# Ledger of designs, part 15: peptides against a protein of PDB entry 6B4E

Target 1, 295 residues: chain A of PDB entry 6B4E
Amino acid sequence: TNFDKISKMFWHYKDKIAQIKQDIVLPIKKADVNVRNLLSRHKRKINPKFGQLTNSNQQLFKIQNELTQLINDTKGDSLAYHWILNFIAKAVVHQAETEVRVKPESALPLGKLTLYLLVQFPELQELFMARLVKKCPFVIGFTCEIDTEKGRQNMGWKRNNENKWEDNTSYDERMGGILSLFAIITRLQLPQEFITTTSHPFPIALSWHILARICNTPLNLITNTHFVILGSWWDAAAVQFLQAYGNQASKLLILIGEELTSRMAEKKYVGAARLRILLEAWQNNNMESFPEMSP

## One batch from the design tools (peptide; made by RFdiffusion4, then SolubleMPNN)

Design b1_p9_6_s2
Fold by OpenDDE base, seed 4:
Structure b1_p9_6_s2 (fold): chain B 295 residues (1-295), chain A 9 residues (1-9)
Amino acid sequence: as target 1 above (295 residues)
Amino acid sequence: SLNAPPLPS
């Protein structure tokens, strides 16, 4: 693991966020009133769609079609198109921070929808990844110290209106929610209509990178959050990860579940304890995954 | 730090 390269990637996406603001978000505020009105209407229609997801594939397909139409309506104007995709990227991540946070299994329909949109609209990929890295650097295995304000900000910590940092539990849960979504995306197969025409934009290999990079992270930088998000990843993707990589996957699961937790035992992290429970469940041939969606 | 194995693919 080359952490210099990971840091470079992290800052690339931080720069991308700034670029998006300058080149997409701010220019739209000065755009033609008709364009702004169109985007306002579309925003109002799009925003509730993510919360309308259920465990139903029928509902998923309905929402996919509705969003596809709404996005296609903007393609005649490149700036409008990129603006609406950026809005979607933000909305999806926000949904992960809120709904997936409290109901991890909701990552499955959200992930399916997101993957569909990422393939259908390739320009969404960089916008989405930038938003993910900004909100949850763990998605690329980035870790920095959080002893400074800037460090906390870089790792996605939020402050309230009183400039008080969010509590550890809130942060952990948000990171877990976002990571769950990303993990689901990495382990999903492409929709049937795309499987022969395009490559997976965020394949299961990215899950490997998350685990490996965390394992290779200096131990003094490992926190409870690392174990929380590993647990979230495990619930979301461990079964499919094992299916993908077999014995090599097993080695990595043992590495995070046994070795990493053991190395950090003195910290008594709650997240680590949960991860060990997940490991033990797997060792007892009792690994669980999210239930499949209904028709 | 731990030594994670390389990506099989």
Scores: peptide ipSAE 0.207, ipTM 0.897, DockQ to the pose 0.852
Fold by OpenDDE base, seed 3:
Structure b1_p9_6_s2 (fold): chain B 295 residues (1-295), chain A 9 residues (1-9)
Amino acid sequence: as target 1 above (295 residues)
Amino acid sequence: SLNAPPLPS
């Protein structure tokens, strides 16, 4: 694992966030009033769509079509188009932070929708990844110390209006929710209409990178959150990961489930205990995945 | 740290 490369990737996306603000978000405030009104209306129509997802593929397809139309309405203006995509990127991640954190299986319909949009609108890919990395650096296997304010900020910790850090449970849950979404995206197949013409933008290999990079992280930087997000990943993608990589996948699952948990046993992390339970379930031939969506 | 295997080809 090349941690310099990972750090470069992390800061690339941090810079991208700043660039998005300068080149997309701020300029729209000075755009034509008709454009601003259009985007305001579209934002109001788009935002509820993510909460309308269910375990139904029929509902998913309906939402996909509605969003596609709304996004296409903005293509005549490049700035408006990029603004609406950035809004969607933010909204999807926010949905992961709020809904997926409390109902992990909701990552499946959200992930399917997101993957569709990522392929249908390729410009969404960098916007989405930048938002993911900002909010949850674990998606690229980045870790830094959290003993400093800057370190906590880099790892996606939030402060309230009183400059108080969020509690550990809130942080863990948010990270778990975001990671669940990303994990789902990496293990989903492309929609049928794209499978022969397009490469997967965030393939299962990215799940491998997450696990491997965490395993190779200095132990003094490993926290309960690492185990929480590994558990979230496991629920979301372990079955499909094993299907993709077979014995090599097994080795990596053993590394995180057995070796990493054992090395950190003295910390008595709750997340590690859960991950150990998941490992043991797998060893007993009882690895579970999220239920498939209904037609 | 642990030594995770590289991504298979």
Scores: peptide ipSAE 0.210, ipTM 0.897, DockQ to the pose 0.933
Fold by OpenDDE base, seed 2:
Structure b1_p9_6_s2 (fold): chain B 295 residues (1-295), chain A 9 residues (1-9)
Amino acid sequence: as target 1 above (295 residues)
Amino acid sequence: SLNAPPLPS
């Protein structure tokens, strides 16, 4: 693991967020009134779609088509097109922070929708990854100290209107929700219409990087959150990860489930205890995945 | 650190 490379990637996406604000978000405020009105209407139509997802593929396809039409309506204006994609990127991550946080299995329909949009509209990929890294740097295996304000900010900690840091539990759950979504995306197959012509934008290899980079992180930087997001990842992708990499996947699962939890046992992290339970369930041939969606 | 294995390739 090259942590200099990871750090460069982290700051690349932090810079991308600043660029998005400067080149997309701010300029649209000065755009033609007709364009601004179009985007306002589209925003209102798009935003509720993510909450309308269910365990139904039929409902998923309906929403995919509706969003595709709405996005295509903006392609005549490059700035408007990028603005609507950035809005979608933010909305998807927000859905992960709220709904997936409390109902992890909802990551599956959300992930399928997101993956479709990422392939259908390639310009969404960098916008989405930038938002993910800003909110949850665990998605690229980045970790820094959180004993400073800047460190906490870099790791995605939020302050409320009273400038008080969010509770540890709130932070853990938000990170778990976002990581669940990303994990699902990495383990999904491309839609049938793209599988023969397009490469997966965020393949299962990125799940490997998450696990490996966390394992290689200095132990003094490992927190309860690391174990929480590993547990979230496990629920979302462990079955498919084993299918993809076989024995090598098993070694890495043992490394996080057994070795990492053992090395940190003195901390008595609740997240580590749960990860140990997941490991034991797997050892008893009871590894579970999210239920498949209905037709 | 635990020296995780490299990505299979």
Scores: peptide ipSAE 0.211, ipTM 0.897, DockQ to the pose 0.960
Fold by OpenDDE base, seed 5:
Structure b1_p9_6_s2 (fold): chain B 295 residues (1-295), chain A 9 residues (1-9)
Amino acid sequence: as target 1 above (295 residues)
Amino acid sequence: SLNAPPLPS
């Protein structure tokens, strides 16, 4: 694992966030009033769609079509198009932070929707990844110390209006929610209409990177959150990960579930305990995945 | 740190 490369990637996306603000968000405020009105209307229509997802594929397809139409309405203006995609990127991540954190299985329909949009609108990919990395650096296996204010900020910690850091549970849950979404995306097959014409934008290999990079992280930087997000990943993608990489996947699952947890046993991390339980369930041939969506 | 294997190619 080349941590310098990972760090460069992290800062690349941090810079991208700043660029998005400068080149997309701020300019729209000065755009033609008709464009601004269009975007305002579209934003209002788009935002609730993510919360309308259920375990129904029928509902998913409906929402996919509705969003596709709404996004296509902006194609005539490049700035408007990029603005709406950036809005969607933010909204998807926000949905992960709020809904997926409390109902992890909701990552499946959200992930399917997101993957569809990422393929249908390729310009969404960089916008989405930038937002993911900003909010949850774990998606690229980035870790830094959190003993400093800047370190915490880099790792996605939030402060409230009183300048107080969020509690550990809140942070863990948010990170878990975001990671669950990303994990789902990596393990999903492309929609049937794209499978022969396009490559997966965020393939299962990225799940490998997450696990491997965490394993290779200096132990003094490993926190409870690392185990929480590994558990979230496990629920979301472990079955499919094993299907993809077979014996090599097994080795990596053992590495995180047995070896990493053992190395950190003295910390008595709750997340590590859960991950150990997941490992043991797997060893007993009781590995579970999210249920498939209904027709 | 642990030594995770590289991605199979």
Scores: peptide ipSAE 0.203, ipTM 0.894, DockQ to the pose 0.939

Design b1_p9_6_s3 (from b1_p9_6 with S9E)
Fold by OpenDDE base, seed 4:
Structure b1_p9_6_s3 (fold): chain B 295 residues (1-295), chain A 9 residues (1-9)
Amino acid sequence: as target 1 above (295 residues)
Amino acid sequence: SLNAPPLPE
């Protein structure tokens, strides 16, 4: 694991966030009133759709079609198009921070929708990844110290209006929600219409990177959050990960579930305890996955 | 740190 490369990637996406603000968000405020009105209307129509997802594929396809239409309406204006995609990227991540956080299995329909949009609108990919890394740098296996305010900020910690950091549980759950979404995306198959024409934008190999990079992270930087997000990843993708990489996947699962948890046993992390339970369930041939969606 | 295996081809 090349941590310098990971760090460079992290800061690349931080720069992308700043660039998005300067080149997309701020300029649209000066755009023609008709464009701004169009985007406002579209924003209002798009925003609730992510919360309208259910365990129904029929509902998913309906929402996919509606969003596709709304996004296509903006393609005639490059700035408007990128603005709406950036809005979608933010909305998807926000949905992960809220709904997926409390209902991890909701990552499946959200992930399916997101993957569809990522393939249908390739310009969404960098916008989405930048937002993911900003909110949850674990998605690229980045970790830094959180003993400083800047370190906490870099790792996605939030402050309230009283300048108080969010509690550990809130942070852990948010990170878990975001990571669940990313994990589910990495293990989903491309929609049938894209399989022969497009490569997966965020393939299962990125799950491998998450696990490997966390395993190779200096132990003094490993926190409860690392185990929480590994548990979230496990629920979201472990079955498919094993299917993809077989024995090599097993080695990584053992490495995170047994070795990493054992190395950190003195910390008595709750997340680590859960991960060990997941490992044991797997060892007993009782690995669970999210249920498939209904028609 | 732990030594993660390389990504399979």
Scores: peptide ipSAE 0.132, ipTM 0.842, DockQ to the pose 0.898
Fold by OpenDDE base, seed 3:
Structure b1_p9_6_s3 (fold): chain B 295 residues (1-295), chain A 9 residues (1-9)
Amino acid sequence: as target 1 above (295 residues)
Amino acid sequence: SLNAPPLPE
């Protein structure tokens, strides 16, 4: 694992966020009033759709089609198009932070929707990754120290209006929610209509990178959050990960579930305890996956 | 730090 490269990737996306603000968000505020009104209307129509997802594929397809139409309506104006995609990227991540954190299985329909949009609208990919990395650097296996304000900010910690850091549980759950979404995306197959024409934008290999990079992270930087997000990843993708990489996947699961937890045992992290339970369940031939969606 | 295996080819 080359952590210099990971850091460069991290800062690339941090810079991308700044660039998005400069080149997309701020310019739209000065755009023609008709364009601004159009985007405001579209935003209001788009935003609730992510919360309308259920375990139904029928509902998923409906929402996919509706979003596709709404996004296509903006293609005549490049700035408007990129603005709406950036909005979608933010909305999807927000949904992961709020809904997926409390209902992890909701990552499946959200992930399916997101993957569809990422393929249908390739310009969404960089916007989405930038937002993911900003909110949850774990998605690229980035870790830094959190004993400084800047370090905490880089790792996605939030402050409230009173400038107080969020509590550990809130942070852990948010990170878990976002990571669950990303994990799902990496392990999903492309929609049938794209399988022969397009490569997967965020393939299962990215899950491997997450696990491997965390394992290779200096132990003094490993926190409870690392174990929480590994547990979230496990629930979201472990079964499919094993299917993809077989024995090599098993080795990595043992590495995170047994070795990493053992090395950190003195910390008595709650997240580590949960990961051990997941490992033990797997060892007892009781590994579970999220239920498939209904028609 | 643990030694994670490389990505399978």
Scores: peptide ipSAE 0.137, ipTM 0.843, DockQ to the pose 0.935
Fold by OpenDDE base, seed 5:
Structure b1_p9_6_s3 (fold): chain B 295 residues (1-295), chain A 9 residues (1-9)
Amino acid sequence: as target 1 above (295 residues)
Amino acid sequence: SLNAPPLPE
């Protein structure tokens, strides 16, 4: 694991966020009133769509089509198009922070929708990844110290209006929600209409990177959150990960579930305890995955 | 660190 490379990637996306604000978000405020009105209407129509997802593929396809149409309506203006994609990127991550954190299985329909949009609108990929890394650096296996204000900020910790840090539980749940979404995306197959024409934008290999990079992280930087997000990943993708990489996948699962938890046993992390339970369930041939969506 | 194996290429 090259941590220098990971750090460079992290800061690349941090810079991308700043660039998005400067080149997309701020300029649109000065755009033609008709464009602004269009975007306002579209924003209002798009926002509810993510909450309308269910365990139904039929409903998913309906929403996919509706969003596709709404996004296509903006293509006549490049700035408007990029603005709406950035909005969608933010909205998807926000949905992960709010809904997926409390209902992890909701990551599946959200992930399917997101993957579809990422392929249908390639310009969404960098916007989405930048937002993911900003909110949850764990998606690229980045970790830094959190004993400083800057460190906490870099790791996605939020402060309220009173400059008080969010509580640990809130942070853990948000990170778990976002990571669940990303994990789902990495393990999903491309929709049939795209499988022969494009490569997967965020393939299962990225799940490998998450696990390997966390395993290679200095132990003094490992926190309860690491175990929480590993547990979230496990629920979301472990079955498919094993299918993809076989014995090599098993080795990584053992490393995170057995070895990493053992090395950190003195900390008595609740996330580690859960991960151990997941490992044991797997050892007893009882590994579970999210249920498949209905037709 | 645990020295996780690299991704097979």
Scores: peptide ipSAE 0.137, ipTM 0.844, DockQ to the pose 0.930
Fold by OpenDDE base, seed 2:
Structure b1_p9_6_s3 (fold): chain B 295 residues (1-295), chain A 9 residues (1-9)
Amino acid sequence: as target 1 above (295 residues)
Amino acid sequence: SLNAPPLPE
């Protein structure tokens, strides 16, 4: 694992967030009143749609079509188009931090919707990835120390209005929710309309990178959060990961489930205990996946 | 199946 490369990637997306603010978010405030009104109306229509997802593919397709139309309405103005995509990127990640956090299986319909939008509107890809890395750097296998304020900020820790850090449980759950969404996206097949014409923007190989990079992370930087997000990943993608890479996938699952947990046993991390349970379930031929969506 | 990246990375 080349950690210098990972760090460069991390800071690339941090810079992208700053660039988005300067080139998209701030300029739109000075745009024509008609454009601002259009975007305000679209924002109000788009925002509730992510919460309207269910386990129904029919409902998913309805929402896909509605969002597609709303986004297409902005294409006449490049700045407006990029602004609405950035809004969507933020909204999707927010949904992962809130709904997926408490109901992990909701990552499946949200992931399907997101993947569709990423392919339909390629400009969303960099906007979405930048937001993911900012909120949850685990999605690219980045880890740094959290002994400093800057370190905590880099790892996605939040402060409240009183400048107090969020509690460990809240942080762990938020990271788990975001990673669940990303894991789902990596293991989903492209929609049938795109499968022959487009490559997957965030393929299953990115799940491999997450696991491998965490395994190669210095042990003194490994926290309970690492095990929590590995457990979230496992629930979201382990079955499909095994299907994709076979025996090589098995080796990596054993590496995180057995070896990494054993090396950190003295810490008695709750997340590690859960990951061990998932490993044991797999060893007993009882690996579970999220239920498939209804027609 | 897909070709897996090197293990470990």
Scores: peptide ipSAE 0.047, ipTM 0.765, DockQ to the pose 0.147

Design b1_p9_6_s4 (from b1_p9_6 with S9A)
Fold by OpenDDE base, seed 2:
Structure b1_p9_6_s4 (fold): chain B 295 residues (1-295), chain A 9 residues (1-9)
Amino acid sequence: as target 1 above (295 residues)
Amino acid sequence: SLNAPPLPA
């Protein structure tokens, strides 16, 4: 694991966030009134769609079509098009921070929708990844110290209006929700209409990178959050990960589930205890995945 | 660190 490369990637996306603000978000405020009105209407129509997802593929396809039409309405204006995609990227991550956080299995329909949009509108990919890395740097296996304010900010910690840090449980759960969504995306197959013509934008290999990079992280930087997000990843993608990489996947699961938890046993992390339970369930041939969606 | 294996080819 080359941590210099990972750090460079992290800061690349931090720079991308700044660029998005400068080149997309701020300029649209000075755009033609008709364009601003269009985007305002579209924003109001798009935002509820993510909460309308269920365990139904029929409902998923309906929402995909509706969003596709709404996004296509903006393609005549490049700035408007990029603005609406950036809005979608932010909305998807927000949905992960709120709904997926409390109902992890909701990551499946949200992930399917997101993957469809990422392929249908390739310009969404960099916007989405930038937002993910900003909110949850664990998605690329980035870790830094959190004993400084800047370190906490880099790792996605939030402060409230009173400048108070969020509590550990809130942070852990938010990170788990976002990571669950990303894990689902990495293990999903492309929609049938794209599978033969397009490469997967965020393939299962990115899940490998998450696990491997965490394993190679200096132990003094490992926190309860690392184990929480590993547990979230496990629920979301472990079954499919084993299917993809076989024996090599098994070795990596043992490495995180047994060896990493053992190395950190003195900390008595609750997240580590849960990950150990997941490992034991797997050893007893009881590894579970999220239920498949209905037709 | 635990020296995780490289990504399979």
Scores: peptide ipSAE 0.204, ipTM 0.886, DockQ to the pose 0.973
Fold by OpenDDE base, seed 5:
Structure b1_p9_6_s4 (fold): chain B 295 residues (1-295), chain A 9 residues (1-9)
Amino acid sequence: as target 1 above (295 residues)
Amino acid sequence: SLNAPPLPA
């Protein structure tokens, strides 16, 4: 694992966030009033759709079509198009922080929708990844110290209006929610209409990177959150991960479930305990995946 | 196929 490369990637996306603000978000405020009005209307229509997802494929396809049309309406104005995609990127991540956080299985329909949009609108990919990395650096296996203010900020910790850090549970749950979404995306097959025409933008190999990079992270930087997000990943993608990589996947699951948890046993992390339970369930042939969506 | 990385020493 090349941690310098990972750090460079992390800061690349941090810079991208700044660029997005300068090149997309701020300029639109000075755009033609008709464009601004269009975007305002579209924003209002788009935002609730993510919460309208259910375990129904029929509902998913409906929302896919509606969003596609709304996004296409902004084409012809590059700035408007990029603005709406950036809005969608933010909205998807926000949905992960809120809904997926409390209902992990909701990551499946959200992930399917997101993957569809990522393929349908390739310009969304960098916008989405930048937002993911900013909010949850774990998606690329980045870890830094959190004993400094800057370190916590880099790892996605939030402060309230009183400059107080969010509680550990809130942080863990948010990270778990975001990671669940990303994990789902990595293990989903491309929609049928795209499978022969394009490559997967965030393939299952990225799940491998997450696990491997965490395994190679200095132990003094490993926290409860690492185990929480590993557990979230496990629920979301472990079955498909094993299907993809076979014995090599098994080895890596053992590394995180057995070896990493054992090495950190003295910390008595709750997340680690849960991961051990997941490992044991697997060993007893009781590994579970999210249920398939209904027609 | 990918190889699982070792844990740090």
Scores: peptide ipSAE 0.109, ipTM 0.791, DockQ to the pose 0.110
Fold by OpenDDE base, seed 4:
Structure b1_p9_6_s4 (fold): chain B 295 residues (1-295), chain A 9 residues (1-9)
Amino acid sequence: as target 1 above (295 residues)
Amino acid sequence: SLNAPPLPA
């Protein structure tokens, strides 16, 4: 694991966020009134769609089609198109922070929708990844110290209006929600209409990178959050990860579930305890996955 | 740090 490269990637996406603001978000404020009105209407229609997801594939397909039409309406104007995709990227991540946070299994329909959109609209990929890395650097296995304000900010910590940091539980849950979504995306197969023509934009290999990079992270930087997000990842993707990589996957699961937790035992992290429970469940042939969606 | 295995081909 080359952490210099990971750091470079992290800052690349931080720069991308700044670029998005400068080149997409701010310019739209000065755009033609008709364009602004169009985007305002579309925003209002798009926003509720993510909350309308259920465990129904029929509902998913309906929403996919509706969003596709709404996005296509903007393609005639490149700036408008990128603006709406950036809006969607933000909305998806926000949904992960709020809904997936409290209901992890909701990551599945959200992930399916997101993956569809990522493939249907390739320009969404960089916008989405930038937003993910900003909100949850764990998605690329980036970790820095959180003893400074800047460090906490880099790791996605939020402060309220009184400049008080969010509580540890809130942060952990948000990170878990976002990571769950990303994990789901990495382990989903492409929709049938794309599988023969397009490569997966965020394949299962990225899950491998998350686990491996965390394992290779200096132990003094490992926190409870690392274990929380590993647990979230486990619930979301461990079964499919094992299916993908077999014995090699097993080695990595043992590494995070047994070795990493053992080395950090003195910290008595709650997240680590949960991860060990997940490991033990697997060892007892009781590994669970999210239920499949209904028709 | 731990020594994670390389990504399988």
Scores: peptide ipSAE 0.201, ipTM 0.885, DockQ to the pose 0.905
Fold by OpenDDE base, seed 1:
Structure b1_p9_6_s4 (fold): chain B 295 residues (1-295), chain A 9 residues (1-9)
Amino acid sequence: as target 1 above (295 residues)
Amino acid sequence: SLNAPPLPA
């Protein structure tokens, strides 16, 4: 694992966030009133769509079509188009932070919707990844120390208006929610309409990178959050990961479930305990996946 | 650090 490369990738996306603000968000504030009104209306229509997802593929397809139409309405104005995609990127991540956090299985319909949009609108890919990395650097296997304010900020920790850090549980759960979504996306097949014509934008190999990079992370930087997000990943993608890579996948699952938890046992991390339970379930031939969606 | 295997082909 080349951590310099990972750091460069991390900062690339941090810079992208700044660029998005400069080139997309701020300019729209100066756009003509008609464009601003259009985007305001679209924002109001788009935002609730993510919460309307259910375990139904039929409902998913309906929402996909509705969002596609709404996004296409903006294509006549490049700035408006990019603005709406950036809004969607933010909204999807926000949904992961809120809904997936409390209902991990909701990552499946959200992930399917997101993957569809990422393929249908390729410009969403960089916007989405930038938002993911900003909010949850674990998606690219980035880790830094959190003993400093800057370190915590880089790792996606939030402060309230009183400059108080969020509690550990809140941070862990948010990271878990976001990582669940990303894990789902990496293990999903492309929609039928794209599978023969388009490469997967965030393939299962990215899950491999997450696991491998965390395993190779200096142990002094490993926190409870690492185990929480690994557990979230496990629930979301372990079955499909094993299907994809077979014995090599097994080795990584053993590394995170057995070896990494053992090395960190003195810390008594709750997340590590849960991951150990997941490992044991797998060893007992009881590895579970999210249920498939209904037609 | 652990030694994770490289991504298989």
Scores: peptide ipSAE 0.200, ipTM 0.885, DockQ to the pose 0.933

